# Peptides against a protein of PDB entry 5YCA, part 132

Target 1, 132 residues: chain A of PDB entry 5YCA
Amino acid sequence: RSLPAERNPLYKDDTLDHTPLIPKCRAQVIEFPDGPATFVRLKCTNPESKVPHFLMRMAKDSSISATSMFRSAFPKATQEEEDLEMRWIRDNLNPIEDKRVAGLWVPPADALALAKDYSMTPFINALLEASS

## One batch from the design tools (peptide; made by RFdiffusion4, then SolubleMPNN)

Design b2_p28_5_s4 (from b2_p28_5, 13 letters changed)
Fold by OpenDDE base, seed 5:
Structure b2_p28_5_s4 (fold): chain B 132 residues (1-132), chain A 28 residues (1-28)
Amino acid sequence: as target 1 above (132 residues)
Amino acid sequence: SAEEQLEEMFSALSPEQRAAAVATMLSE
């Protein structure tokens, strides 16, 4: 597969210590018809454009929104490029389906694999380690 | 925008619940 050429400069260094990001995460209980569910989010702001994205985790099973990861990592990606990547994820990883939330969600191991590809490892590690 | 993306993510919620949830996310 081919990923978009331009990446969010926030993710220029995949080797940074993730621990300072942990306290920046926020947990929130959302009431669904079937009952409450907790989500953990991390606000990620592009240092050049100042455009923010929220990385999102389902607290209980630690599923991560791959859609949000991609959009944060590649802010200038076309819809076609996103669709191509989402198809790749479906074909090569283990996305889950949850009717409560839209987008493509993946388990922690897959999220970390994507994080490596997108140079987002510190941010995904922090999101996964944050308390709910 | 971040707001639009969050609204898309939680599109299964009622408009009122979605608005409240997203507003909280954007304010914290």
Scores: peptide ipSAE 0.755, ipTM 0.962, DockQ to the pose 0.739
Fold by OpenDDE base, seed 2:
Structure b2_p28_5_s4 (fold): chain B 132 residues (1-132), chain A 28 residues (1-28)
Amino acid sequence: as target 1 above (132 residues)
Amino acid sequence: SAEEQLEEMFSALSPEQRAAAVATMLSE
Protein backbone atom coordinates (compact mmCIF):
# COMPACT_ATOMS: atom_id res chain seq x y z
CA ARG B 1 0.00 0.00 0.00
CA SER B 2 0.95 3.65 -0.31
CA LEU B 3 1.26 5.98 2.67
CA PRO B 4 1.49 9.78 2.65
CA ALA B 5 4.87 11.11 1.57
CA GLU B 6 5.56 13.42 4.51
CA ARG B 7 5.84 12.04 8.04
CA ASN B 8 5.86 13.86 11.38
CA PRO B 9 9.54 14.51 12.22
CA LEU B 10 8.78 13.38 15.78
CA TYR B 11 8.94 9.84 14.41
CA LYS B 12 12.27 10.10 12.60
CA ASP B 13 13.82 7.23 14.59
CA ASP B 14 11.77 4.09 15.17
CA THR B 15 14.52 2.42 17.22
CA LEU B 16 14.66 4.80 20.18
CA ASP B 17 14.15 3.57 23.75
CA HIS B 18 10.46 3.85 24.65
CA THR B 19 10.85 3.78 28.44
CA PRO B 20 11.27 7.56 28.90
CA LEU B 21 7.85 8.02 27.28
CA ILE B 22 5.99 5.79 29.75
CA PRO B 23 5.72 8.36 32.56
CA LYS B 24 4.47 10.92 30.05
CA CYS B 25 1.29 8.92 29.53
CA ARG B 26 -1.86 9.94 31.40
CA ALA B 27 -4.81 7.84 32.52
CA GLN B 28 -8.33 9.20 32.71
CA VAL B 29 -11.66 7.71 33.71
CA ILE B 30 -14.47 8.75 31.40
CA GLU B 31 -18.09 8.28 32.41
CA PHE B 32 -20.23 6.80 29.67
CA PRO B 33 -23.96 6.14 29.90
CA ASP B 34 -23.32 2.43 30.46
CA GLY B 35 -20.51 2.98 32.96
CA PRO B 36 -16.96 4.25 33.41
CA ALA B 37 -14.03 3.37 31.17
CA THR B 38 -10.37 4.27 31.55
CA PHE B 39 -8.31 5.68 28.70
CA VAL B 40 -4.57 6.14 28.54
CA ARG B 41 -3.22 8.94 26.36
CA LEU B 42 0.16 10.14 25.16
CA LYS B 43 0.59 13.71 23.95
CA CYS B 44 2.78 13.83 20.84
CA THR B 45 3.95 17.23 19.63
CA ASN B 46 5.40 17.78 16.18
CA PRO B 47 8.77 19.40 16.90
CA GLU B 48 8.60 21.60 13.81
CA SER B 49 4.99 22.75 13.66
CA LYS B 50 4.44 22.48 17.44
CA VAL B 51 1.04 20.93 16.70
CA PRO B 52 0.06 18.26 19.25
CA HIS B 53 -1.83 15.02 18.74
CA PHE B 54 -2.98 12.50 21.31
CA LEU B 55 -2.42 8.78 20.96
CA MET B 56 -5.16 6.85 22.75
CA ARG B 57 -5.50 3.43 24.37
CA MET B 58 -8.53 1.86 26.01
CA ALA B 59 -7.03 0.61 29.26
CA LYS B 60 -9.06 -2.55 29.72
CA ASP B 61 -8.30 -4.37 26.46
CA SER B 62 -5.40 -2.15 25.26
CA SER B 63 -7.16 -1.27 22.01
CA ILE B 64 -5.44 1.67 20.34
CA SER B 65 -6.86 4.33 18.03
CA ALA B 66 -5.38 3.73 14.59
CA THR B 67 -7.03 6.94 13.43
CA SER B 68 -5.06 8.96 15.97
CA MET B 69 -1.85 7.17 15.01
CA PHE B 70 -2.32 7.99 11.35
CA ARG B 71 -3.19 11.62 11.96
CA SER B 72 -0.17 12.09 14.19
CA ALA B 73 2.21 10.31 11.81
CA PHE B 74 1.03 12.08 8.68
CA PRO B 75 0.13 15.69 9.50
CA LYS B 76 -0.28 16.71 5.87
CA ALA B 77 -2.35 13.72 4.80
CA THR B 78 -5.61 14.36 2.99
CA GLN B 79 -8.91 12.93 4.12
CA GLU B 80 -8.80 10.68 1.07
CA GLU B 81 -5.43 9.29 2.10
CA GLU B 82 -6.74 8.63 5.61
CA ASP B 83 -9.83 6.92 4.25
CA LEU B 84 -7.71 4.66 2.07
CA GLU B 85 -5.51 3.65 4.99
CA MET B 86 -8.51 3.00 7.25
CA ARG B 87 -9.99 0.78 4.55
CA TRP B 88 -6.70 -1.08 4.30
CA ILE B 89 -6.74 -1.61 8.06
CA ARG B 90 -10.27 -2.98 7.90
CA ASP B 91 -9.28 -5.37 5.11
CA ASN B 92 -5.93 -6.54 6.49
CA LEU B 93 -5.97 -6.17 10.29
CA ASN B 94 -8.44 -6.86 13.09
CA PRO B 95 -10.11 -3.59 14.08
CA ILE B 96 -12.79 -3.53 16.74
CA GLU B 97 -16.07 -1.66 16.83
CA ASP B 98 -16.85 0.23 20.04
CA LYS B 99 -19.90 2.46 20.15
CA ARG B 100 -18.34 4.61 22.87
CA VAL B 101 -15.54 5.96 20.67
CA ALA B 102 -15.24 7.08 17.07
CA GLY B 103 -12.46 6.19 14.65
CA LEU B 104 -10.81 2.87 13.96
CA TRP B 105 -9.40 0.99 16.94
CA VAL B 106 -7.10 -2.02 16.78
CA PRO B 107 -5.70 -4.57 19.24
CA PRO B 108 -2.11 -4.25 20.53
CA ALA B 109 -0.50 -6.55 17.95
CA ASP B 110 -2.10 -4.63 15.09
CA ALA B 111 -1.16 -1.31 16.69
CA LEU B 112 2.47 -2.41 16.79
CA ALA B 113 2.30 -3.49 13.16
CA LEU B 114 0.99 -0.05 12.23
CA ALA B 115 3.58 1.58 14.46
CA LYS B 116 6.31 -0.11 12.46
CA ASP B 117 4.78 1.14 9.22
CA TYR B 118 4.43 4.68 10.63
CA SER B 119 7.79 4.66 12.46
CA MET B 120 6.03 5.11 15.83
CA THR B 121 7.16 1.95 17.65
CA PRO B 122 8.60 3.65 20.78
CA PHE B 123 5.44 5.67 21.28
CA ILE B 124 3.07 2.75 20.94
CA ASN B 125 5.22 0.56 23.20
CA ALA B 126 5.12 3.28 25.85
CA LEU B 127 1.38 3.70 25.49
CA LEU B 128 0.85 -0.04 25.89
CA GLU B 129 3.10 -0.34 28.95
CA ALA B 130 1.75 2.70 30.81
CA SER B 131 -0.28 2.02 33.94
CA SER B 132 -3.93 2.93 34.28
CA SER A 1 -6.73 20.73 16.00
CA ALA A 2 -6.12 18.34 18.87
CA GLU A 3 -9.24 19.60 20.59
CA GLU A 4 -11.38 18.99 17.52
CA GLN A 5 -9.96 15.50 17.09
CA LEU A 6 -10.65 14.62 20.72
CA GLU A 7 -14.18 15.94 20.45
CA GLU A 8 -14.67 13.82 17.36
CA MET A 9 -13.32 10.74 19.13
CA PHE A 10 -15.72 11.17 22.03
CA SER A 11 -18.69 12.35 19.99
CA ALA A 12 -20.87 9.67 21.60
CA LEU A 13 -20.73 11.49 24.93
CA SER A 14 -23.19 14.19 25.85
CA PRO A 15 -21.97 17.69 25.04
CA GLU A 16 -21.37 18.41 28.72
CA GLN A 17 -19.45 15.21 29.42
CA ARG A 18 -17.45 15.56 26.22
CA ALA A 19 -16.46 19.12 27.02
CA ALA A 20 -15.35 18.15 30.51
CA ALA A 21 -13.40 15.10 29.34
CA VAL A 22 -11.62 16.98 26.55
CA ALA A 23 -10.84 19.93 28.82
CA THR A 24 -9.11 17.57 31.24
CA MET A 25 -7.08 15.99 28.44
CA LEU A 26 -5.93 19.37 27.17
CA SER A 27 -5.04 20.70 30.62
CA GLU A 28 -2.91 17.78 31.84
Scores: peptide ipSAE 0.756, ipTM 0.962, DockQ to the pose 0.738
Fold by OpenDDE base, seed 3:
Structure b2_p28_5_s4 (fold): chain B 132 residues (1-132), chain A 28 residues (1-28)
Amino acid sequence: as target 1 above (132 residues)
Amino acid sequence: SAEEQLEEMFSALSPEQRAAAVATMLSE
């Protein structure tokens, strides 16, 4: 696989303490046709462009949106680059299929593996530890 | 934009439910 060349400067240091990010997460109940589901989100703002993106976790099984991770990490990525990465995830990790939400979602262990590749470890740790 | 990306994520919801959910996310 080939990840995009430019990465969000927010993720320049993958070794930072994640605990200050935990209280910045927010939980929300969303009503779907088959019942309610709680999502936990973390707002991540690019310090240069000032453009925000939300990392997203399904509270019940802690699945995390790989699509949102990729888009936050690589703000200048092309659609082709995203498609390539999503195909790689399907072929090499263990994504889940949830008809309630679009994009590719992965379990916590896979999310942390991607976080390492994208230099987002503190943010994913915080998202996983946040209460719902 | 963040709004467009959230709307894409929750595209399975009705337009009204999606708008309400995304509005909450953007306001908090």
Scores: peptide ipSAE 0.755, ipTM 0.961, DockQ to the pose 0.747
Fold by OpenDDE base, seed 1:
Structure b2_p28_5_s4 (fold): chain B 132 residues (1-132), chain A 28 residues (1-28)
Amino acid sequence: as target 1 above (132 residues)
Amino acid sequence: SAEEQLEEMFSALSPEQRAAAVATMLSE
């Protein structure tokens, strides 16, 4: 597959210690028609553009929004590039379906695989380890 | 924007619930 050429400089070093990011995560209960669900988020700000993105985890099963990961990692990606990557994820990983949330969501192992590809490993580790 | 992306993510919520949820996310 072909990933976008320009990556968010926030993710220039995939080997950083993730532990300082854990307390930066925030948990929130959201009320859906069929009951409450807790989400954990991590605000990620592009150090150059100062544009923030939120990485998102469903607390219960630790599913991660692959869509949010992609958009944070590749802020200048075209819709075509995003669609291509989402198709790749569907074909090669194990995305889950949840009517409560839009976008493509993947289990923790798949999220970490994507994190490696996107150079986001510390951020996804922190998001996964954060309390809810 | 971050707000637009969050609203898209939670588009299944009612407008009122979505606005409240997203506002909290943006403020914390």
Scores: peptide ipSAE 0.756, ipTM 0.962, DockQ to the pose 0.735

Design b2_p28_6_s1 (from b2_p28_6, 15 letters changed)
Fold by OpenDDE base, seed 4:
Structure b2_p28_6_s1 (fold): chain B 132 residues (1-132), chain A 28 residues (1-28)
Amino acid sequence: as target 1 above (132 residues)
Amino acid sequence: KEALEAEYRQAVLEGDFERAAELYAQLK
């Protein structure tokens, strides 16, 4: 598959130690019609544009938002490029579409596979290890 | 209502929990 040409410079080094990122994660209980659920978010700011994006995890089952990963990694991607990648994820991984939130969400193993592709491994490791 | 629900789901995705709370209050 083809990924967007320009990647967020925040993710230039996929080999960095993730442990300093763990305490930067924040857990929040969110209200839904069928009951509350806890989410963990990690604020990721593009060092060049200074535009922030949040990486998102559902605390209960550790599902990670693939959509948020893509948008953070490829801030200049077109909607067509995003749609193409989301279709690839549907065809090759095990995503879920939760009725409570938007986007595609994937289990931890799939999230780490995507993280490797997007050069986001330290950030996803931190998000998965953070307390909730 | 459907528009509000869609916006709520998007706010949660984006991690904008303050906006999500505001929208949820309107949906109740």
Scores: peptide ipSAE 0.607, ipTM 0.910, DockQ to the pose 0.940
Fold by OpenDDE base, seed 5:
Structure b2_p28_6_s1 (fold): chain B 132 residues (1-132), chain A 28 residues (1-28)
Amino acid sequence: as target 1 above (132 residues)
Amino acid sequence: KEALEAEYRQAVLEGDFERAAELYAQLK
């Protein structure tokens, strides 16, 4: 598949140690009609543009927002490019569309697969290992 | 209400928990 040409320079090195990122994650209990749920977020700031994006994890089942990953990795992507990638995810991975939140959410293994594609492995590892 | 719900779902996606809380309060 084709991914956007320009990637967030934050993710220039996929081999970095993820452990320093773990304490940067933050857990928060969010209320929903069917009850509260804890989310873990990791703030990822583009070092050039200084624009932040949050990577998101549902604490209980460790589902991670593929949508947020994509938007962070490819800050200049068009809506069409995002839609194309989300369709690819639907066709090739195991996403869920949770009624409580927007976007596509994928299980940890799928998240790590995407992380490899997006050069975000340290960040996703940290997000997955963070306490909630 | 549907619009508020959509905004709420988007706020959570974006990690804007403060905004999400505000929106949820309005949805009650």
Scores: peptide ipSAE 0.608, ipTM 0.911, DockQ to the pose 0.946
Fold by OpenDDE base, seed 2:
Structure b2_p28_6_s1 (fold): chain B 132 residues (1-132), chain A 28 residues (1-28)
Amino acid sequence: as target 1 above (132 residues)
Amino acid sequence: KEALEAEYRQAVLEGDFERAAELYAQLK
């Protein structure tokens, strides 16, 4: 597959220690028609554009939003590029589509695989290790 | 209502929980 050419400069170094990011995560109980669910989010701000994106985890099963990962990693990606990547994820990983939230969500192992591809491993590790 | 539900789902995806709460109130 072909990923977008330009990546968020926030993710210039995939080898950074993730532990300082853990306390920056925030858990929030969200109300849904069929009951509440807790999400953990990590605010990731592009240091050049100053545009923030939240990386998202469902607390209960640790599913991570692949859609949010992609949008954060590739701020100049077209909708077509996003669609192409989401199709790749559907074909090669184990995503779920939840009726409560938009986008594709993947289990921790898949999230870490994507994180490696997107050069955002520290951020996903922190998000996964954060308390809820 | 369908449109509101779509907006709600998108707000949660984006981590805009304040907006999500507002939309949920409208859906109740």
Scores: peptide ipSAE 0.607, ipTM 0.910, DockQ to the pose 0.955
Fold by OpenDDE base, seed 3:
Structure b2_p28_6_s1 (fold): chain B 132 residues (1-132), chain A 28 residues (1-28)
Amino acid sequence: as target 1 above (132 residues)
Amino acid sequence: KEALEAEYRQAVLEGDFERAAELYAQLK
């Protein structure tokens, strides 16, 4: 597959220690018609543009938003490029489309696979290890 | 109603929990 050419400079080094990012994560109970659910978010700010994106995890099953990962990693991506990647994820990984929230969500193993592709492994490791 | 639900789902995706809470109050 073809990923966008320009990546968020926040993710220039995929080998950094993730542990300092863990305490930056925040858990929040969110109300839904079928009951409450806890989400964990990590604020990721592009150091050049100063535009923030939240990486998102469903606390209970540790599903990660692939959509948010992509949008954070590739801030200049076109809608067509996003659609292409989401189709690839549907064809090659194990995503879910939850009725409560938007976007494409993937289990932890798939999230780490995407993190490697997007050069954001420390951030996804931190998000997965954060308490809820 | 559908528009509000869609906006709620996007707010949660974006991590805008304050906006999500406001929208949920309108939907429940």
Scores: peptide ipSAE 0.609, ipTM 0.911, DockQ to the pose 0.929

Design b2_p28_6_s2 (from b2_p28_6, 13 letters changed)
Fold by OpenDDE base, seed 4:
Structure b2_p28_6_s2 (fold): chain B 132 residues (1-132), chain A 28 residues (1-28)
Amino acid sequence: as target 1 above (132 residues)
Amino acid sequence: KAALEKEYAEAVLNGDFERAAELYEELK
């Protein structure tokens, strides 16, 4: 597959230690019609554009929003490029489509696979290790 | 209402929990 050409400069180094990012994560209980659920978010700000994106984790099953990862990693991606990647994820990984929230969500192993592709490994490791 | 539900789902995706809370009140 092909990924967008320009990547968020925040993710220029995939080998950084993730531990300093862990305390930057925040857990929040969110209300839904069928009951509350805890999410963990990590604010990731593009150092050039100063536009923030939150990386998102469902605390209970540690599902990570692949959509949030993609949008953060590729801020100039077209909708067509996003759709293409989401299709690839559906075909090659094990995403879930939770009715309560938008986007594709993937289990931790898949999230780490995507993180490698998007050069986001430290951020996803931190998000996964954060307390909820 | 479907539009509100969609916007709520997007707010959660975006980590905009403040907006999500507002939308949740409207959905009640």
Scores: peptide ipSAE 0.614, ipTM 0.910, DockQ to the pose 0.953
Fold by OpenDDE base, seed 2:
Structure b2_p28_6_s2 (fold): chain B 132 residues (1-132), chain A 28 residues (1-28)
Amino acid sequence: as target 1 above (132 residues)
Amino acid sequence: KAALEKEYAEAVLNGDFERAAELYEELK
């Protein structure tokens, strides 16, 4: 597959220690018709554009939003590029269908695989290790 | 209602919990 050419400069170094990011994560109980669910979010700000984007985890099963990962990693990606990547994820990984929330959500192992591809491993590790 | 549900789902995706809370009240 072909990923977008330009990547968020926030993710220039995939080898950074993730531990300082853990306390920056925030857990929030969100109301749904069928009951509450806890999500953990990590605010990621593009250091050049100053545009923030939240990375998201479902606390219960640690599912991570692949859609938010992609949008954060590739802020100048076209809709077609996003659609192509989401199709790839559907075909090659194990996305979870959840009508309560938008986008594709993947289990931790898949999230870490994507994180490696997107050069955002420290951020996903922190998000996964954060308390809920 | 379908439109509101979609917007709610997107608000959660975006981590916009404040907007999600507002939309939830409308969906109740």
Scores: peptide ipSAE 0.616, ipTM 0.911, DockQ to the pose 0.901
Fold by OpenDDE base, seed 1:
Order: structure tokens, then C-alpha cells, then sequence
Structure b2_p28_6_s2 (fold): chain B 132 residues (1-132), chain A 28 residues (1-28)
């Protein structure tokens, strides 16, 4: 598959220690028609544009939003590029489509696979280890 | 209502919990 050409400079070093990022995560209980659910978010700010994106985790099953990862990693990606990547994820990984929330969500192992592809490993490790 | 549900789902995706809370009140 082809990923977008420009990547968020925040993710220039995939080998950074993730430990300092853990306490930066925030948990929030969100109400849905079928009951409440806790989500964990990590604010990721592009050091050049200063535009923030949140990485998202469902606390209960540790599902990570692949869509949030993609949008943070590739802030200049076109809708077509996003659609192509989401199709690739559907074909090669094990995503879930939860009607309560937008985007594709993947289990931790798949999230870490994507993190490697997007050079986001420290951030996804932190998000997965954060308390809820 | 469909538009509100879509916006709510997007707010959660974006981590905009404050906006999500506002939208949820409208969806009730």
C-alpha cells in the first residue's frame, strides 16, 4: 500500500521512551444510548503547525482508533488516501466498526502494527498503558 | 437527528468530549 508522502514531524523518532507520555493521557466517561463507556485520549500536537490531534482508545477492550492515528500521522492526507488506508486495514487487520463512534477501531496488536507503519510506537504504547 | 448522531460520533472520534457532552444532551 501507499501511505501519504508527508508525515507529522512529531513522529520523527519511533524509538523514544513512551513512559513520559503515559501521565499525559486522560480518561473520560462518555454517555451513549446503550450505556456509558470510558475513553482514553492522548493529545498530540504537530510541532510545526501547532495543530493538535487526539489519539483515542476505548478503555474496556483497549481498541484504538486507526482513523485518529492516520489523521494525526498524516495531517495533509487527502480523503482518498484515508479511504485507501481504511480499506487496507479492513482487508489486512481486524478492525471493528462501532456505530457509536466514527472511524475504524483496531485491537492493541493491530494498533501497534499500524504504529510501526506510522512511526507512532511510543504514543500508542503510552495510550495502551494509561489507566482509565 | 441523524445529523446530530453523526456529529456526536465524530466528536468522540476527535476526542472533543466537551462537544460530545453537548450533543448528547440534544440527542436525549
Amino acid sequence: as target 1 above (132 residues)
Amino acid sequence: KAALEKEYAEAVLNGDFERAAELYEELK
Scores: peptide ipSAE 0.616, ipTM 0.911, DockQ to the pose 0.886
Fold by OpenDDE base, seed 3:
Structure b2_p28_6_s2 (fold): chain B 132 residues (1-132), chain A 28 residues (1-28)
Amino acid sequence: as target 1 above (132 residues)
Amino acid sequence: KAALEKEYAEAVLNGDFERAAELYEELK
């Protein structure tokens, strides 16, 4: 598959130690009509544009938003490029479509596979290891 | 109602928990 040409410079090095990012994650209980659920978020700011994106994890099953990953990794991507990647995820991984929240969510193993493709491994490792 | 639910779902996706809380008060 083809990914967008320009990547967020925050993710220039996929080999960095993830442990300093763990305490930067924050857990929050979110209310839904059918009951509360805890989410963990990690704020990721593009060092050039200064535009922040949050990477998102459902605490209970550790599902991670592939949509948030893509939007953070490829800030100049077109909607068409996002749609193509989301289709690829549906066809090749094991995404979850939860009616309560938007976007595609994937289990931890799939999130790490995407992280490798997007050069986001330290950030996804930190998000997965953070307490809730 | 559907529009509010969609906006709520997007707020959670974006990690905008303050906005999500505001929207939830309108939805419950």
Scores: peptide ipSAE 0.618, ipTM 0.912, DockQ to the pose 0.901

Design b2_p28_6_s3 (from b2_p28_6, 12 letters changed)
Fold by OpenDDE base, seed 2:
Structure b2_p28_6_s3 (fold): chain B 132 residues (1-132), chain A 28 residues (1-28)
Amino acid sequence: as target 1 above (132 residues)
Amino acid sequence: SKALEEEYKQAVLEGDFERAKELYEELK
């Protein structure tokens, strides 16, 4: 597959220690019609544009938002490029269906596979290890 | 409202929990 040409400079080094990022994660109980659920978020700010994106995890099953990962990793991507990547994820990984939230969500193993592709492994590791 | 519901889902996706809370109150 083809990923967007320009990547968020925040993710220039995929080998960084993730442990300092763990305490930066925040858990929040969110109310839904069928009951509350806890989410964990990690604020990721593009050091050039200063635009933040939140990486998102469902606390209970550790599902990660692939949509948020893509948008953070590729800030100049077109909607068409996003759609193509989301289609690839549907065809090649194991996304879940959750009607409570928007975007495409994937299990931890798939999230780490995407993180490697997007060069954001430390951030996803931290998000997965954070307490809820 | 389907529009409000979608906006709520987007707010959660974006991690805008403050906005999500506001929208949830409107959906009640």
Scores: peptide ipSAE 0.636, ipTM 0.919, DockQ to the pose 0.919
Fold by OpenDDE base, seed 1:
Structure b2_p28_6_s3 (fold): chain B 132 residues (1-132), chain A 28 residues (1-28)
Amino acid sequence: as target 1 above (132 residues)
Amino acid sequence: SKALEEEYKQAVLEGDFERAKELYEELK
């Protein structure tokens, strides 16, 4: 697969300690037709453009939004590049289908694999360890 | 409506919890 050429400078160092990011996460109970569910979000702001994106976790099963990861990591990516990556994820990882929310969501192990590819490991570790 | 439902799903994806809450009330 071919990832976009330009990556969010926020993710320049994949080796940073994730611990300071944990308290920056926020949990919220979200209402759905079939009942409430808790989500955890982490605000990630591009230090150059100042554009924020939220990384998203379903609290109960710790599923992470691969779509949000991709959009945060590659802010200048085309729709075609996103579609290509999402297809790769479907073919190579273990995404879940959840009709309640948009985007492609993956289990923790897959999220960490993507985090390595996108150079955002500290942020995904923090998101996974945050309380809900 | 389906359009409203899709907008709600996108709000959750984007972490816009305030907007999601508003949209959910409209869906009821």
Scores: peptide ipSAE 0.635, ipTM 0.919, DockQ to the pose 0.899
Fold by OpenDDE base, seed 4:
Structure b2_p28_6_s3 (fold): chain B 132 residues (1-132), chain A 28 residues (1-28)
Amino acid sequence: as target 1 above (132 residues)
Amino acid sequence: SKALEEEYKQAVLEGDFERAKELYEELK
């Protein structure tokens, strides 16, 4: 597959220690028709554009939003590029189906695989280790 | 409405929890 050419400069170094990011995560209980669920988010701000994106985790099963990862990593990507990547994820990884939320969500192992591809490993490690 | 429901789902995806809360109240 082909990923977008320009990546968020926030993710220039995939080898950074993730532990300082853990306390930056925030948990929140969200109401749904079928009952409440806790989400953990990590605010990621592009150091050049100053535009923030949140990385998202479902606390209970640690599912991570691949959609949010992609949009944060590739802020200038077209809708076509996003659709292509989401299709690749469906074909090659193990996304979950959850009608409560938008976007494509994947289990922790798949999230870490994507993190390697997007150079986001420290951020996804922090998001997965954060308390809820 | 379906439009309101979709907007709610997008707010959650984006981590806009304040907006999500507002939209949920409207959906009730």
Scores: peptide ipSAE 0.633, ipTM 0.918, DockQ to the pose 0.914
Fold by OpenDDE base, seed 3:
Structure b2_p28_6_s3 (fold): chain B 132 residues (1-132), chain A 28 residues (1-28)
Amino acid sequence: as target 1 above (132 residues)
Amino acid sequence: SKALEEEYKQAVLEGDFERAKELYEELK
């Protein structure tokens, strides 16, 4: 597949140690009609544009938002490029569309696969290891 | 409200927990 040409410079080095990012994650209980659920977020700021995006994890099953990963990794991507990638994820991985939240969410193994593609491995490892 | 519900879902996706809380109270 073809990914957008320009990537967030925050992710220029996929080999960085993820452990310093773990304490930067924040957990919070969110209320839903069918009951509360804990989410973990990691703030990721583009060092050039200064625009932040939150990477998101459902604490219980460690599902991670592929949508948020993509938007953070490719800040100049078009809607068409996002749609194309989300379709690829549906066809090649094991995503879910949780009725409680927007976007496409994937299990940890799929998130790590995407992280390699997007050069986000340290950030996804940190998000997965963070306490809730 | 479908619009309000969608806004809530987007707030959670974006990690805007404060906004999500506000919207949930409106949906309740």
Scores: peptide ipSAE 0.636, ipTM 0.920, DockQ to the pose 0.886

Design b2_p28_6_s4 (from b2_p28_6, 14 letters changed)
Fold by OpenDDE base, seed 4:
Structure b2_p28_6_s4 (fold): chain B 132 residues (1-132), chain A 28 residues (1-28)
Amino acid sequence: as target 1 above (132 residues)
Amino acid sequence: KKELEEKYKQAVLEGKFEEAAKLYEELK
């Protein structure tokens, strides 16, 4: 597959220690019609554009939003490029579509595979290890 | 109502929890 050409400079180094990012994560209980659920978010700010994106985890099963990962990694990507990547994820990984929220979500192992592709490994490790 | 539901789902996806809370109240 072909990923967008320009990547968020925040992710220039995939080898960084993730532990300093863990305390930057925040957990919050969100209300839904069928009951509450806890989410963990990590604010990721593009150092050049200063535009923030949140990486998202469902606390209970540790599902990670692939959609949010992609949008953070490739802030200049077109909708078509996003659609193509989401289709690739559906065909090659094990995503879930939770009716309560938008986007495509993946298990931890798949999230780490995507993180390697997007050069986001420290950030996804931190998000997965954060308390909820 | 369907429009509000979609806005709510997008707000949660984007981690905009304060906005999501407001939208949820409107959906009730």
Scores: peptide ipSAE 0.645, ipTM 0.920, DockQ to the pose 0.935
Fold by OpenDDE base, seed 2:
Structure b2_p28_6_s4 (fold): chain B 132 residues (1-132), chain A 28 residues (1-28)
Amino acid sequence: as target 1 above (132 residues)
Amino acid sequence: KKELEEKYKQAVLEGKFEEAAKLYEELK
């Protein structure tokens, strides 16, 4: 597959220590028709454009939003590029179906695989280790 | 209502929990 050419400069170094990011994560109970569920978010701000994106985790099963990862990693990506990547994820990884939320969500192992591809490993590690 | 529900789902995806809460109240 081909990923977008330009990547968020926030993710220039995939080898950074993730531990300082853990306390930056925030847990929130969200109400749904079927009952409440806890999510964990990590605010990631592009240092050049100053545009923030939240990386998202479902607290209970640690599912991570691949959609939010992609949008944060590739700020200038087209909708077509996103659609192609999401299709690749469906075909090659193990996304879950959750009608409560939008976007494509994946298990922790898949999220870390994507994180390596997107150079987001410290951020995903922090998101996964954060308390809820 | 369907449109509102979709907006709610998008707000949760984007981590905009304050907006999501407002939308949820409207869905009630």
Scores: peptide ipSAE 0.649, ipTM 0.922, DockQ to the pose 0.932
Fold by OpenDDE base, seed 1:
Structure b2_p28_6_s4 (fold): chain B 132 residues (1-132), chain A 28 residues (1-28)
Amino acid sequence: as target 1 above (132 residues)
Amino acid sequence: KKELEEKYKQAVLEGKFEEAAKLYEELK
């Protein structure tokens, strides 16, 4: 597959220690028609554009939003590029499509695989280890 | 209502918890 050419400079170093990011995560109970669920978010701000995106985790099963990862990693990506990547994820990983929320969500192992591809490993590790 | 539901789902995806809460109240 082909990923977008320009990546968020926030993710320039995939080898950084993730532990300082853990306390930056925030948990919130979200209400849904079929009951409440806890989500964890990590605010990620592009150091050049100053535009923030939130990385998202479902607390209970640790599913991570691949959609949010992609949008944060590739801020100038086209809709076509996003659609292409989401199709690749469907074909090669093990995503879930939860009726309660939008976007494509993946289990922790798949999230870490994507994190490696997007150079986001410290951020996804922190998101996965954060308390809820 | 369908549009409002989609807005709610997008707000959750984007981590906009405060907005999501407001939208959920409107859906009730």
Scores: peptide ipSAE 0.650, ipTM 0.922, DockQ to the pose 0.918
Fold by OpenDDE base, seed 5:
Structure b2_p28_6_s4 (fold): chain B 132 residues (1-132), chain A 28 residues (1-28)
Amino acid sequence: as target 1 above (132 residues)
Amino acid sequence: KKELEEKYKQAVLEGKFEEAAKLYEELK
């Protein structure tokens, strides 16, 4: 598959130590019609544009938002490029279905695979290790 | 209401918890 050409400069080095990012994560209980659920978010700010994106984890099963990963990694991607990547994820990985939230969510192993592709491994490791 | 529900889902996706909370109250 082909990924967008321009990547967020925040992710220029995939080998950085993730541990300093762990305490930057924040957990929040979110209300839903069928009951509350805890989410963990990590604020990721593009150092050039200063535009922030939140990476998202469902605390209970550690599902990660692939949609948010993609949007953070490729800030200039078109909707068509996003749609193509999400289709690839559906066809090649193991996304979950959750009607409570928008976007495509994947289990931890798939999230780490995507993180490698998007050069954002430290951020996903931190998000997965954060307390909730 | 469907539009409001979608806005809520998008707010959660984007990690905008404060906005999500406000939208949830409107959905009740």
Scores: peptide ipSAE 0.650, ipTM 0.922, DockQ to the pose 0.924

